# Peptides against a protein of PDB entry 6B4J: the designs that were tried, part 47

Target 1, 315 residues: chain A of PDB entry 6B4J
Amino acid sequence: DITMQWYQQLQDASMQCVLTFEGLTNSKDSQAKKIKMDLQKAATIPVSQISTIAGSKLKEIFDKIHSLLSGKPVQSGGRSVSVTLNPQGLDFVQYKLAEKFVKQGEEEVASHHEAAFPIAVVASGIWELHPRVGDLILAHLHKKCPYSVPFYPTFKEGMALEDYQRMLGYQVKDSKVEQQDNFLKRMSGMIRLYAAIIQLRWPYGNRQEIHPHGLNHGWRWLAQILNMEPLSDVTATLLFDFLEVCGNALMKQYQVQFWKMLILIKEDYFPRIEAITSSGQMGSFIRLKQFLEKCLQHKDIPVPKGFLTSSFWRS

## One batch from the design tools (peptide; aimed at target 1 Q224 L226 E267)

Design b1_p21_6_s4 (made by RFdiffusion4, then SolubleMPNN; from b1_p21_6, 10 letters changed)
Fold by OpenDDE base, seed 3:
Structure b1_p21_6_s4 (fold): chain B 315 residues (1-315), chain A 21 residues (1-21)
Amino acid sequence: as target 1 above (315 residues)
Amino acid sequence: KEELEKMRKEIIEQLKKLLEE
């Protein structure tokens, strides 16, 4: 399975990255610990500062992240921080930065769907300049949200139930599995972030270059989902999330092919979703149904709420 | 049904092409 090979390759790359900076992370040296913490803060704090407030502020954040990744010193916590402070600094920062982007999907976007766009445009722009960060974003995303690949992890003989639950993306703490609503909320956030990344370009970059992970991956995602048996509640939820965020962009890009896809979802895939949907899970199903019906009726998919406009970049 | 199946096959083929890039 090519999709699974891709997944595994990214996971392997991520694991190798962790191994490369193990010396920094496991060091008992006080200076190394300090450097580690400074680098971690420098990598993650700017991402947490991303907001929908002003385009100018977003540019400042982007420039700071890019400067850090470029080996330039940046101010963080009142200190000058550079990846050159340690031979493993760049790998560490790239990993932590990528992790933080995914965490913002998992947390911030999960709670505030509109936050997907400013986070995504920064992530996309950084990915364009730093491909390794992009690969690591995917690796983190895929690990936390297998449905972003997409694939459904399978239970294997001898596997602990908790480990299986974690593979599915659930958080398990103190032998208590995360509630389904919280799980879906986090998954939704990550899918929405992903759907935003694949359609957005940093406006101050070289727009003549191909998007490093563009809408073709959105098309792939949909195609793969439709080729899989639906998962109860999850598929209906995430399919809606994905289409709400990037459906308009996909419509513009793929035109007739997109509408064929949408018809296929409505007429062929929906019965399969319905067949596995319990009465208690009808909410997500109905939401998807209504969305698809509205889009098909109007022959249009609305621009998602929170989409960045020219006015945002002038602020 | 036949048209839907055709569409499905087309989408799957497109998927394969994308994954081979």
Scores: peptide ipSAE 0.134, ipTM 0.796, DockQ to the pose 0.670
OpenDDE base, seeds 1, 2, 4, 5: peptide ipSAE 0.029, 0.025, 0.026, 0.029; ipTM 0.666, 0.642, 0.640, 0.643; seeds 4, 5 fail the geometry check

Design b1_p21_7 (made by RFdiffusion4)
Pose (drawn by RFdiffusion4):
Structure b1_p21_7 (pose): chain A 315 residues (1-315), chain P 21 residues (1-21)
Amino acid sequence: as target 1 above (315 residues)
Amino acid sequence: SELEELDEQLQEQLEERVEEL
């Protein structure tokens, strides 16, 4: 409940932000749409540009967002734009910027696991300078993936199925329901991004402040889901690509205590899946063992493939 | 604050399970 109460605090806090700018979106004038168009444009593209080429140019995207959020003018396609145009624009850009980080994790990181880090460092950096943006990221990240909270949505009695699948985060339309394959990845990329944000810190600016969403939330995440019964395919998958990304940082921080948590899922939580998962979905549960059978004996969890090296920063 | 107390409770539950194991 401590988590479910905190879960609601962010959600209804985001709905307050959905209404604070109410009128900027619900506007049909020509100029009214041009403004709504130029802001969302110049605020959600720099996030899409986040690449793995170099940290040198990765700073441009960070500065371009810091200037845009802090109110300074920002060069956009054509003429320069700024938030000072409208008082509602700031509380609007922070909304659309937050969704884009999760959205970049939704599509890009799900397919390309390594791009989780160059995106997370810019997000873990912007979260410091502007905490309001972070709560909004925890807002969208949580609803589109309640498994990141982590809380498994229970079945509410007397309700149709298509109503329930939406609560699980499946993308569904009038008649189309998102397949399970093209759904499981959307969740992987989301918590792989979440698993990266909590362990990375923006290097530049020399800040003595602390990580806004510390690695502590990585421990509670593993603990909060390992104490409850696992879902068939979702848990064994998400439990793997979270450890592959943040298992190295947790091993260093919580040295022995983290190892105890691992020799538990090896002999106490693995059986909790072998019966729950049918023979047609053991694919995820198998990768989870192949991941640990090594790590347990190697006494090491490989650094995540795609970690930003020193070469990436200087270069 | 409440999250720190929750961490301590979750850690104790995991340590009890390890001892049982």

Design b1_p21_7_s1 (made by RFdiffusion4, then SolubleMPNN; from b1_p21_7, 13 letters changed)
Fold by OpenDDE base, seed 4:
Order: sequence, then structure tokens, then C-alpha cells
Structure b1_p21_7_s1 (fold): chain B 315 residues (1-315), chain A 21 residues (1-21)
Amino acid sequence: as target 1 above (315 residues)
Amino acid sequence: DDFEKEMERLQKELDERYKKL
């Protein structure tokens, strides 16, 4: 399976990255610990500062992240911080930055769907300039949300139930599994972020270059989902999330082919979702139904709420 | 390209399913 090979390659790369900076992360030296913390803050704080307020502020954040990744000193926590402070600094920062982008999907986007777009455009722009960060974003995303690959993790012989639950993306703390609503909320946020990344380009970059992970990957994701058996509650939720965020872009890109796919979703795939949907899960199902019906009726997919406009970049 | 091959496979499957509608 090519998709699973790709998944595994990204996970392997991520693991190798962790091993590369293990000296920094495991150091008991006071100075090394200080550097680690400074680098971690420098990598993550700018991402947390991303907002929908002003394009100019977003540019400042982007420039700071790019500067950090380029080996230039940046101000963080009142101190000058550079990846050159430690030989493993760059790898560490790339990893933590990528992790933070995914965390923003998991947390911020999960709670505020419109936040997907400013986060995604920065992530896309950084990915264009720093491909390794992009690979690590995917690795983190895939690990937390296997449905972003997509695949459904399988229970293996001898596996603990908790480990299987974690593989499915659930948080398990003190032998208590996360509630389904919270789980789906986090998965939704990550899928929405991904759907935004694949369609957005940083406007101040070289737009002549091909998107490092563009809409073709969105088409792949959708095609793969549709070729899989639906998972109860999960598929209806995430399919809606994905289509709401990038359906308009897919429509514009693939045109007639997109509409054929949408018809296939409505006429073939949707009944399969219905067949596995319990009465307690009807919310996600109904939401998807209404979305599909509206889109097919109007022959249009609306531009998602929070989509960045020219006015945003002039702000 | 592995990606292109995968896309071709997936698209073919979708097309086949669509034709059955």
C-alpha cells in the first residue's frame, strides 16, 4: 500500500529527527536546558500568536519563524535566540514548530474553525521554504489523526486496549479514554487545518512554484476516504469538515470531476454512512446531509468562513 | 511516480463506482 508506505516513511523521518536532537532534549546541563527551553519557546510562541486580526501581524510572525529556521537570531522571551546555540538546535526547532502547528489544529482550530486559515497559510509558506518542517507537520498530523492519512489503525495481537485507543487518536489519561465528542472535536480541528494548508499559498513567496502539498493531495485524501468503509461518526464528521474547508477549492480545481465525486458521495457513499450511524450519532450525519444537499442544489460550494481575502493582507 | 499511480488507482475505483449509479 503506497499510502501506508508514505505514512511509515514520514513517521520514520520524525523518529530519526527526535533521535538527532536527543542530546539536547536529554541533557542535564543547565545551559543546554536553558537553550532547549529558549528554542522551544522561540519555535512555538509565534505560532500561538497567529490570529485572524491583521495580515501585517501575520507577516511579522511568518518572518520571525522563517528567520529562526534560517539560523538568524530572533527575540523570544526578552532574549536573543538562535538555532546556532546548539548543533541540534535546528532539528529541534523544526520538530517543535511542526508539532505546534498540529497542536493548533488540535486545539485552536478545534474550538474556532476560522482559525484554520491564518495558521494554514503560515504553515504552507514555511513548508515551501522549509520542506522538512512540512514533512514533520504531516508526521505529527498523521500520528495524532490517522484519518488524515487516511487509514484506520488495526488492533494487533497482544496490543493493549489503551494503546489501540491512542493509535485511533484518542487521548487516554489515567486509564480513562477521552469522550467521543472531545475526540471528534480534536480530529475535526486537525482535518480542517490540513484542508486549509493544501489550498493556501503564502502571498509573499514565489507563487510560481508548485504548492509543496497542494490540492492534489486533497483529492487523494477524498478519493481514499471514499474508497474506504465508513467509520461510525468519524467519517461523517471529518468528511464534512474537509468539504466545508476545501470543497470550494476542489470544485474550482477539478470542476466536473469534483461534481461527479460529490454525486458519488451523496448517492453511493452517504447511504453507507447512514447504515452505520446510530441514533446518537445523527448530528454529524445530518450536518453532512444538509451540506451535500445544499451544495448539489445550488451547484456551488461556498467559500469557507474565515477564508483569507485581499483585505486581510492589507490590514 | 508512486503518488500518480496511487491517484490513478483511486480515480479508477471512483469512476467504476460512479458508473454503477
Scores: peptide ipSAE 0.460, ipTM 0.932, DockQ to the pose 0.807
OpenDDE base, seeds 1, 2, 3, 5: peptide ipSAE 0.454, 0.035, 0.089, 0.437; ipTM 0.932, 0.715, 0.758, 0.927

Design b1_p21_7_s2 (made by RFdiffusion4, then SolubleMPNN; from b1_p21_7, 12 letters changed)
Fold by OpenDDE base, seed 3:
Structure b1_p21_7_s2 (fold): chain B 315 residues (1-315), chain A 21 residues (1-21)
Amino acid sequence: as target 1 above (315 residues)
Amino acid sequence: SAFDEELARLQKKLDERYEKL
């Protein structure tokens, strides 16, 4: 189908990117190794510094990332670093930067949901200026969280169980599969980050341009989820996460159509979730239920906690 | 696009089902 084709195209592009900078990553030369590490740090450290504290600091981080991607020298680890230090430097930095954004979803946002917004606004702004970074963000996101596409990976004959578990997004270390709660926590973080990206624009960019991956993709995501059989615990968890983060924005954008969708979720899709929910998985189910009921009752979806305000940008 | 067509089909379904909204 078209969704799987899109998924595969992004994965292929990501793979080709890796092949492009393989010379840099596999080099045994000491100078090349140094350049690689400097570029990796220059790409990833600024992303790790993103916080909810001050808009001015967020702007500094954005400017640094943009400068790096623009071929300008940036200070990192006390050294001047530029993607021009190696012919494969730009591709490598774009890949590692995109990877780091997704990693902040699965780690930082997973633990602190409000962190989604400052990370997402930087990611969105960088994506607007550097479309390839955006494609790589999607590729990394889709690989780690197939539910962000969305699709549910299927077990194929002859596949190792561990490989199937990894395809589903589980971490498998030393033949130990990740616990379900930790898995869902990471998936939640990535979905929340994605839901934030599609609704946010960098305020210092040309906002007259179309969002490179906007709310229309959120609408698509919901449509695709509703066309799929629910997966136990996963669907209830991620549907809640998605709606909590971008439901208000979708409501504002799609108005009556959004409410029709929400009613469809409650009346048609929710019973299907219930039918596959065990007594031990009732937490996510109940949370989604309460959210849907509250939103329908009040005819409103609240602005998500951590949403960036004008006061944040003045700080 | 294929995505647009899919969304249009869904929209039509929603409109038909929930005309009273």
Scores: peptide ipSAE 0.472, ipTM 0.904, DockQ to the pose 0.353
OpenDDE base, seeds 1, 2, 4, 5: peptide ipSAE 0.445, 0.451, 0.468, 0.411; ipTM 0.898, 0.899, 0.904, 0.890; seed 5 fails the geometry check

Design b1_p21_7_s3 (made by RFdiffusion4, then SolubleMPNN; from b1_p21_7, 12 letters changed)
Fold by OpenDDE base, seed 3:
Structure b1_p21_7_s3 (fold): chain B 315 residues (1-315), chain A 21 residues (1-21)
Amino acid sequence: as target 1 above (315 residues)
Amino acid sequence: SDFEEEMKELEKKLNERYEKL
């Protein structure tokens, strides 16, 4: 399976990255520990500062992240920090930055869907300039949300139940599995972030270049989802999240083919979702139903709430 | 492209089922 090969390649690259900076992370030296913490803060704090407030502030954050990744010193926590402070500094920062973007998906976007867009546009812009960060974003995303690949993890003989639950994307702490609502909320956030990334370009970059992971991957994702048996509650939830965020962009890009796909979803795939939907899971199902029906009726996919406008970039 | 075939298959499926929209 080519999708699984791609998944595994990204995971292997991510694991290799971790091994590369192991010297920094495992160091007992006080100076190395300080550098590690400074680099971690420098990589993650700017991402946490991303907001919908002003385009100018978003640009400042982007420039800071880019400067850090470019080997330039940046101010963090009142100190000058550079990836050059340690031979493994760049690898570490790239990994932690990518991890943080995905974490903002599962936390911030999960709670505030509109936050997907400013986070995604920064992530996309950084990915364009630093492809390795993009690969690591995918690796982190795929690991936390296998449905972003997409694939549905299967239980294997001899596997511990907790490990299977983790593979499905659940958090398991002290032998307690995450509640379904919290799980779906986190998955939704990550899918929404992904759907935003694939459609957004940093406005101050070279827009003539091909998007490093563009809408074609969104089309692929839909194709793959439609070729899979739906998973109870998960498929309805994430399909809605995906279409709400990037449906308008897909409509503009693929035109008639998009509408054919939407009809296929409504007529062929939706009944399959219905067949596996229990009475307790009707919320996600109904939401997807209403969305599809409205879109088909109006022959339009609305621009998602929080989509960045020209006025945002002038602020 | 490794994913190009998946996309083509979808398009084929779409075209076969829905000629006019």
Scores: peptide ipSAE 0.356, ipTM 0.866, DockQ to the pose 0.397
OpenDDE base, seeds 1, 2, 4, 5: peptide ipSAE 0.340, 0.127, 0.124, 0.342; ipTM 0.860, 0.718, 0.722, 0.859; seeds 2, 4, 5 fail the geometry check

Design b1_p21_7_s4 (made by RFdiffusion4, then SolubleMPNN; from b1_p21_7, 10 letters changed)
Fold by OpenDDE base, seed 1:
Structure b1_p21_7_s4 (fold): chain B 315 residues (1-315), chain A 21 residues (1-21)
Amino acid sequence: as target 1 above (315 residues)
Amino acid sequence: SAFEEELERLTKKLEERYEKL
């Protein structure tokens, strides 16, 4: 289908990017190794510094990332670093930056849900100025979390079980598969980050332009997931995460159509989730149910906790 | 666009399901 074709195109582009900077990554030259490490740090450290503390600090981080991607020198680790230090520097930095954004979803947002918003607004702003970074974000995100597409990877004949588990998004180390709770936390973090990205615009950019990957992609995701059979524990978890983060924005954008969707979830989709939910997995289902019942009762979806306000940008 | 067409298709399917409730 068209979605899977798009997914494959993203993965192919990401793979081609890796091949493009292979010379830098595989070099045995001491100078090249130094440049690689400096570029990697310059790309990733600013992202790790993103926090909910102050809008001014967030702007500084954004400006630093943008400067780096623009070929300007930036200070990193006490050294001047530029993508011009190597012909493959820009491609490498774009890839590593995108990877780091997704990793922040996987790790930071997974543990601190409110962190989704400052990370997402920077990612969105960078995406607006550097579309290739956005495509690479999607490539990394969708590879780590196929449910963000959404699709459910299938076991193929001759496939190793561990490889299938990895395709599903599980981490497998020393032949030990990740625990379900940790898996779901990571998936949740990535979905929450995605849900934040599609609704946020960098306030210091040209807001007259269309969002590079806006709420219409959120509607698409929701529409696709509801046309799929639910996956045990996963669907209920991620549907909740998605709606908690971007439900308010979707409500404002799609209005009556959105409410019809919520009713459809309650009346048609819930029984399907329930039918595949074991007693031990009922927690995620109950959480989703309670959330939707509350929203339908109040005819409102709350603004998510951690949503960036005007006061944040004045700090 | 192909994306918009697919979005419309998916939305229509959901609307049809809604009307059957």
Scores: peptide ipSAE 0.691, ipTM 0.970, DockQ to the pose 0.822
OpenDDE base, seeds 2, 3, 4, 5: peptide ipSAE 0.681, 0.689, 0.690, 0.684; ipTM 0.969, 0.970, 0.970, 0.969

Design b1_p21_8 (made by RFdiffusion4)
Pose (drawn by RFdiffusion4):
Structure b1_p21_8 (pose): chain A 315 residues (1-315), chain P 21 residues (1-21)
Amino acid sequence: as target 1 above (315 residues)
Amino acid sequence: KAEELEEIREEIQEKQEELEE
């Protein structure tokens, strides 16, 4: 409940932001759409540019967003634009910027696991300078993936199925329901991004402040889900690609206490899946063992493939 | 083995509560 109450605080806090700019979106004038068009454009593209080439150019995207959010003018396609044009624009850009980070994790990181880090550092950095943007990220991240909270949505009695699948985060339309394969990845990329944000810190600017969403939330995530019964395919999958990304940082921080948590899922939580999962979906549960059988004996959890090296920063 | 695992589970729950505070 402490978590579910905190879960609601962010959700209805985001709905307050959906209404604070109410009128900027619900506007049909010509100029009214041009403004709504140029802001969302110059605020959600720099996030899409976030690449793995170098941290040298990764700073441009960070500065371009810091200037845009802090009110300064920003060079866009054609003429320069700024938030000072409209008082509602700031509380609007912060909304669309937050959704893009989760969205970049939704599409890109789900397919390309390594791009989770170059995106997370810009997000873990912008979260410091502007905490309001972070709560909005925790807002969208949580609804689109309630498994990141983590809370498994229970079945409410007397309701149709298509109503329930939407609560699980499946993308559904009038007649189309998102397949399970093309769904499981959209959740992987989301928590792989979440598992990266909590362990990374923006290097530049020399800040003595603390990480806004510390690695502590990584411990409670593993603990919060390992104390409850696992879902068949979702848990064994999400439980793996979270440890592959943040298992190295947690091993250093909570040295022995983290290893105790691992020798628990090895002998107490693995059986809790072997019966729950049918023979047609053991694919996820198998990768989870192949991941631990090594890590437990190697006394090490490999650094996540795609970690930003020193070469990436200087270069 | 089962008692050791249960003790490890309780330690994890206590650590979770400490981090919530």

Design b1_p21_8_s1 (made by RFdiffusion4, then SolubleMPNN; from b1_p21_8, 10 letters changed)
Fold by OpenDDE base, seed 5:
Structure b1_p21_8_s1 (fold): chain B 315 residues (1-315), chain A 21 residues (1-21)
Amino acid sequence: as target 1 above (315 residues)
Amino acid sequence: RKEELEKIREEIKKELERLLQ
């Protein structure tokens, strides 16, 4: 399975990255611990500061992240911080930065869907300049949300139930599995972030280059989803999230092919979703149904709420 | 309509194969 090979390759690269900076993370030296914390803050705080307020602030955040990844000193917590402070500093920062982007999908976008766009455009721009960060974003995303690959993890012989639940993307704390609504909320946030990344380019970069992970991956994702049996509640929820965020962009890019796919979803895939939908899950199903019917009726997919306009970049 | 849907399914499968290569 080529999809699973890609998944595993990214996970292996991520694991190798962790091993590379293990000396920094496991150091008992007080100076090394200080450097680690400073680098972690420098990598993650700018991402947490991303907001929908002003394009100028977003540019400042981008420039700070790029400077840090380029080996330049940046101000963080009133101190000058550089990845050159430790031989493993760059690998550590790249890993933590990528992790933080995915975490913002899991938390911020999950609660505020419009936040997907400013986070995604920064992530896309950084990915263009720092491909390793992009690979690590995918690795973190795929591990937390296997549905972003997409694949459905299977229970293997000898596996603990809790480990299987974690593989499915559930949080398990004190032998208690996360509630379905919270799980879906987090998965939705990560899918929405991904759907935003694949369509956005940093406006101040060299846009003549090919998007490092563009809309072709969105098309692949849809095709792969449609080739899989639907999962109860999950498929209807995430398919809606994905189409709401990147459906307009896919429509513009793929035109007639996109509409053929949308018809296939409505006429062929929908009955399969319905067959596995319980009465308590009708909300997600109905939401997807209404969205598809509206889009097919109007022959249009609206620009998603929160999409960054020219006015945002002038602010 | 059934034939049309079948055609679309085959097109999507072919596209999926292309994208996965």
Scores: peptide ipSAE 0.262, ipTM 0.869, DockQ to the pose 0.630
OpenDDE base, seeds 1, 2, 3, 4: peptide ipSAE 0.239, 0.242, 0.260, 0.244; ipTM 0.858, 0.859, 0.867, 0.863

Design b1_p21_8_s2 (made by RFdiffusion4, then SolubleMPNN; from b1_p21_8, 9 letters changed)
Fold by OpenDDE base, seed 4:
Structure b1_p21_8_s2 (fold): chain B 315 residues (1-315), chain A 21 residues (1-21)
Amino acid sequence: as target 1 above (315 residues)
Amino acid sequence: KKKELEEIRKEIEEQLKKLLE
């Protein structure tokens, strides 16, 4: 399975990255600990500062992240910080930065769907300049949300139930599994972020270059989902999230082919979702149904709320 | 309509194969 090979390759790269900076993370030296904390803050704080307010502020954040990844000193917490302060500094920062982007998906985007776009455009731009960060974003995303690959983790003999639940993307704390609504909310945020990344390009980069992880991956994702049996509540939720965020872009890119796919979703796949939907899960089902019906009726998918316009970049 | 859907499904499957190559 090529999809699973790709998944595993990314996970292996992520694990190797962790091993590479283990010296920094496990150091008992006070100076090394200080450097680690400074680098972690320098990597993560700019991402948390991403907002929908102004394009100029977003550019400043992007430039700061890029400078840090380029080995230049940046100001963080009132101090000058550089990845050159430690031999493992760059690997550590790339890993933590990628992790933070995904965390913004599962937290910020989960709560505020419109936040997907400014976060995604920065992530896309950084990915273009720093491919390793992109691979690590995928690794973190796939690990937290296997549905972004997509694949459905299977229970293996000898596996603990809690480990299986974690593989499915659930948080398990003190032997208590996350509530389904919270789980779906986090998964939704990550899928929405991913759907935004694949369609956005940093406007100040070289637009002549191919998107490092573009809409073709969105098409792949949909195709793969349709070739899988639906999961109760999960498929209806995430399919809606994905289409709401990137459906307009896919429509423009693939045109007639996109509409054929949408018809297939409505007429063939949707009944399969219905068959596994319980009375308590009708909310997600109905939402997807209404979305598909409206889009097919109007032969249009609206531009998602929060989509970045020229006016945003002039602010 | 059923035939059309089957054709669409086949097309998507073929596209998926190409994307995974």
Scores: peptide ipSAE 0.217, ipTM 0.837, DockQ to the pose 0.675
OpenDDE base, seeds 1, 2, 3, 5: peptide ipSAE 0.052, 0.185, 0.122, 0.195; ipTM 0.675, 0.825, 0.784, 0.833; seed 3 fails the geometry check

Design b1_p21_8_s3 (made by RFdiffusion4, then SolubleMPNN; from b1_p21_8, 9 letters changed)
Fold by OpenDDE base, seed 4:
Structure b1_p21_8_s3 (fold): chain B 315 residues (1-315), chain A 21 residues (1-21)
Amino acid sequence: as target 1 above (315 residues)
Amino acid sequence: RKKELEEIREEIEKSLEELLK
């Protein structure tokens, strides 16, 4: 399976990255610990500052992240911080930065769907300039949300139930599994972030270059989902999230082919979702139904709420 | 309608194969 090979390659690359900076993370030296903390803050704080308020502020954040990744000193917590402070600094920062982008999907986007777009455009722009960060974003995303690959983890003989639940993306603390609503909320945030990344390009970059992980991956994701048996509640939820965020972009890119896919979703795949949907899961099902029906009726997919406009970049 | 949907599915599958090359 080519998809699973891709998944595994990204996970292997991520694991290798962790091994490369293990000396920095495991150091007991006071100076090394200080450097680690400073680098971690420098990598993560700018991402947390991303907001929908002004394009100029977003540019400043982007420039700061790019400067850090380029080996230039940046101000963080009142200190000058550079990846050159430690031989493993760059790998560490790339990993932590990528992790933070995914965490923003899991947390911020989960709670505020419109936040997907400013986070995604920065992530996309950084990915264009720093491909390794992009690979690490995918690795973190895939690990936390296997549905972003997509694949459904399977229970293997001898596996502990808790381990299986974690593989599915559930948080398990003190032998208590996460509530379904919270799980789906987090998964939704990550899928929405991903759907935003694949369609957005940093406006101040070289637009002549091909998107490093563009809408073709959105098409791939949909095609792969349709080739899979639906999972109860999960498929309906995430399919809606994905289409709401990037459906308009896919429509513009693939035109007639996209509408054929949407018809296939509504007429062939949707009944399969219905067949596995319980009465308690009707909310996600109905939401997807209404969305598909509206889009097909109007022959249009609306621009998602929070989509960045020209006015945003002038602010 | 069934035939039409099957044709669409085949087209999508073909497109997926091309993307994965």
Scores: peptide ipSAE 0.367, ipTM 0.901, DockQ to the pose 0.764
OpenDDE base, seeds 1, 2, 3, 5: peptide ipSAE 0.164, 0.348, 0.363, 0.366; ipTM 0.743, 0.894, 0.901, 0.901; seeds 1, 3 fail the geometry check

Design b1_p21_8_s4 (made by RFdiffusion4, then SolubleMPNN; from b1_p21_8, 8 letters changed)
Fold by OpenDDE base, seed 5:
Structure b1_p21_8_s4 (fold): chain B 315 residues (1-315), chain A 21 residues (1-21)
Amino acid sequence: as target 1 above (315 residues)
Amino acid sequence: KKKELEEIRKEIEESLKELLE
C-alpha cells in the first residue's frame, strides 16, 4: 500500500529527528537544559499567540518563526535565543514547532473552529520555506489522527488494548480511555486544520511556487475515504468537518469533478454511513445530511466561517 | 442512475490512481 508506505516514511523521519536531538533532550548539563527550554519556548509561544484578531500580528508571528528557523536570534522571554546555541537546536526547534501546530489543531481548533485558518496559513507559509517542518507536521498529525491519512489502524495479535486505543487516536490515562465526544472533538480540530493548510498560501510569499501539500491531497483524501468502509460516528463527523472547511476550495478547483464526487457521497456513500449509525449518533449524521442536501440544492458550498479575507490582512 | 454512479466511481478511482503514482 503506497499510502501506508508514505505514512511509515514520515513516521521514520520523525523518529530519526528525535534521535538526532536526543543529546539535547537527555543532557544533564545545566546550560544545555537552559538552552533546551529557551528553544522550546521560542518555538511554541509564537504559535500559541496566533489569533484571528489582526493580520499584522500574524505577520509578526510568521517573521519571528521564520527568523528562528533561519538561524537568526529572536527575543523570547526577554532573552536572545538562537538555534545556533546548540548543534541539535535546529532539529529540536523544527520538531517542537511542528508538534505545536498539530497541538493547536487538537486543542484550539477543536474548541474554536475559526482558529483553523490563521494557524493554517502560518503553517503553510512556514512549510514553503522550511519543508522539513511540513513533513514533521504531517508526521505528528497522522500519528495523532490516522483518519487524516486516511487509514484505520488494526488490532494486531499480542497488542495491548491500550496501545490499540492510542493508535486509533484515543488518549488513555491511568487505564481510562478518553470519552468519545472528546476524542471526536480533537479529531475534528486536526482534520479542520489539515483541510485549511492544504488550501491556504501565505500572502507575502512567492505564490508562483506550487503549494507543498495542496488541494490535490484533499482530493486524494476524499477519494480514499470513499473507498473505505465507514466507521460509526467517526466518518460522518470528519467528512463533514473536511467538507465544511475545504469544500468551497475543492469546488473551485475541481468544478464538475467535485460535484460528481459530492453526488457520489450523497447517493452511494451516505446510505452506507446511515446503515451503521445508531440512534445516539444521529447528531453527526444529521449534520452531514443537511450539509450535503443544502450544497446540492444550492449548487454551492459556502466559504467557511473564519476564512481570511483581504480586510483581515489590512488590519 | 446506477450506471451514472458507477461511471463516477470509476472516474474517481482513476483520478486516485494518478495521484498515488
Scores: peptide ipSAE 0.284, ipTM 0.868, DockQ to the pose 0.683
OpenDDE base, seeds 1, 2, 3, 4: peptide ipSAE 0.050, 0.257, 0.272, 0.271; ipTM 0.674, 0.858, 0.866, 0.864; seed 3 fails the geometry check

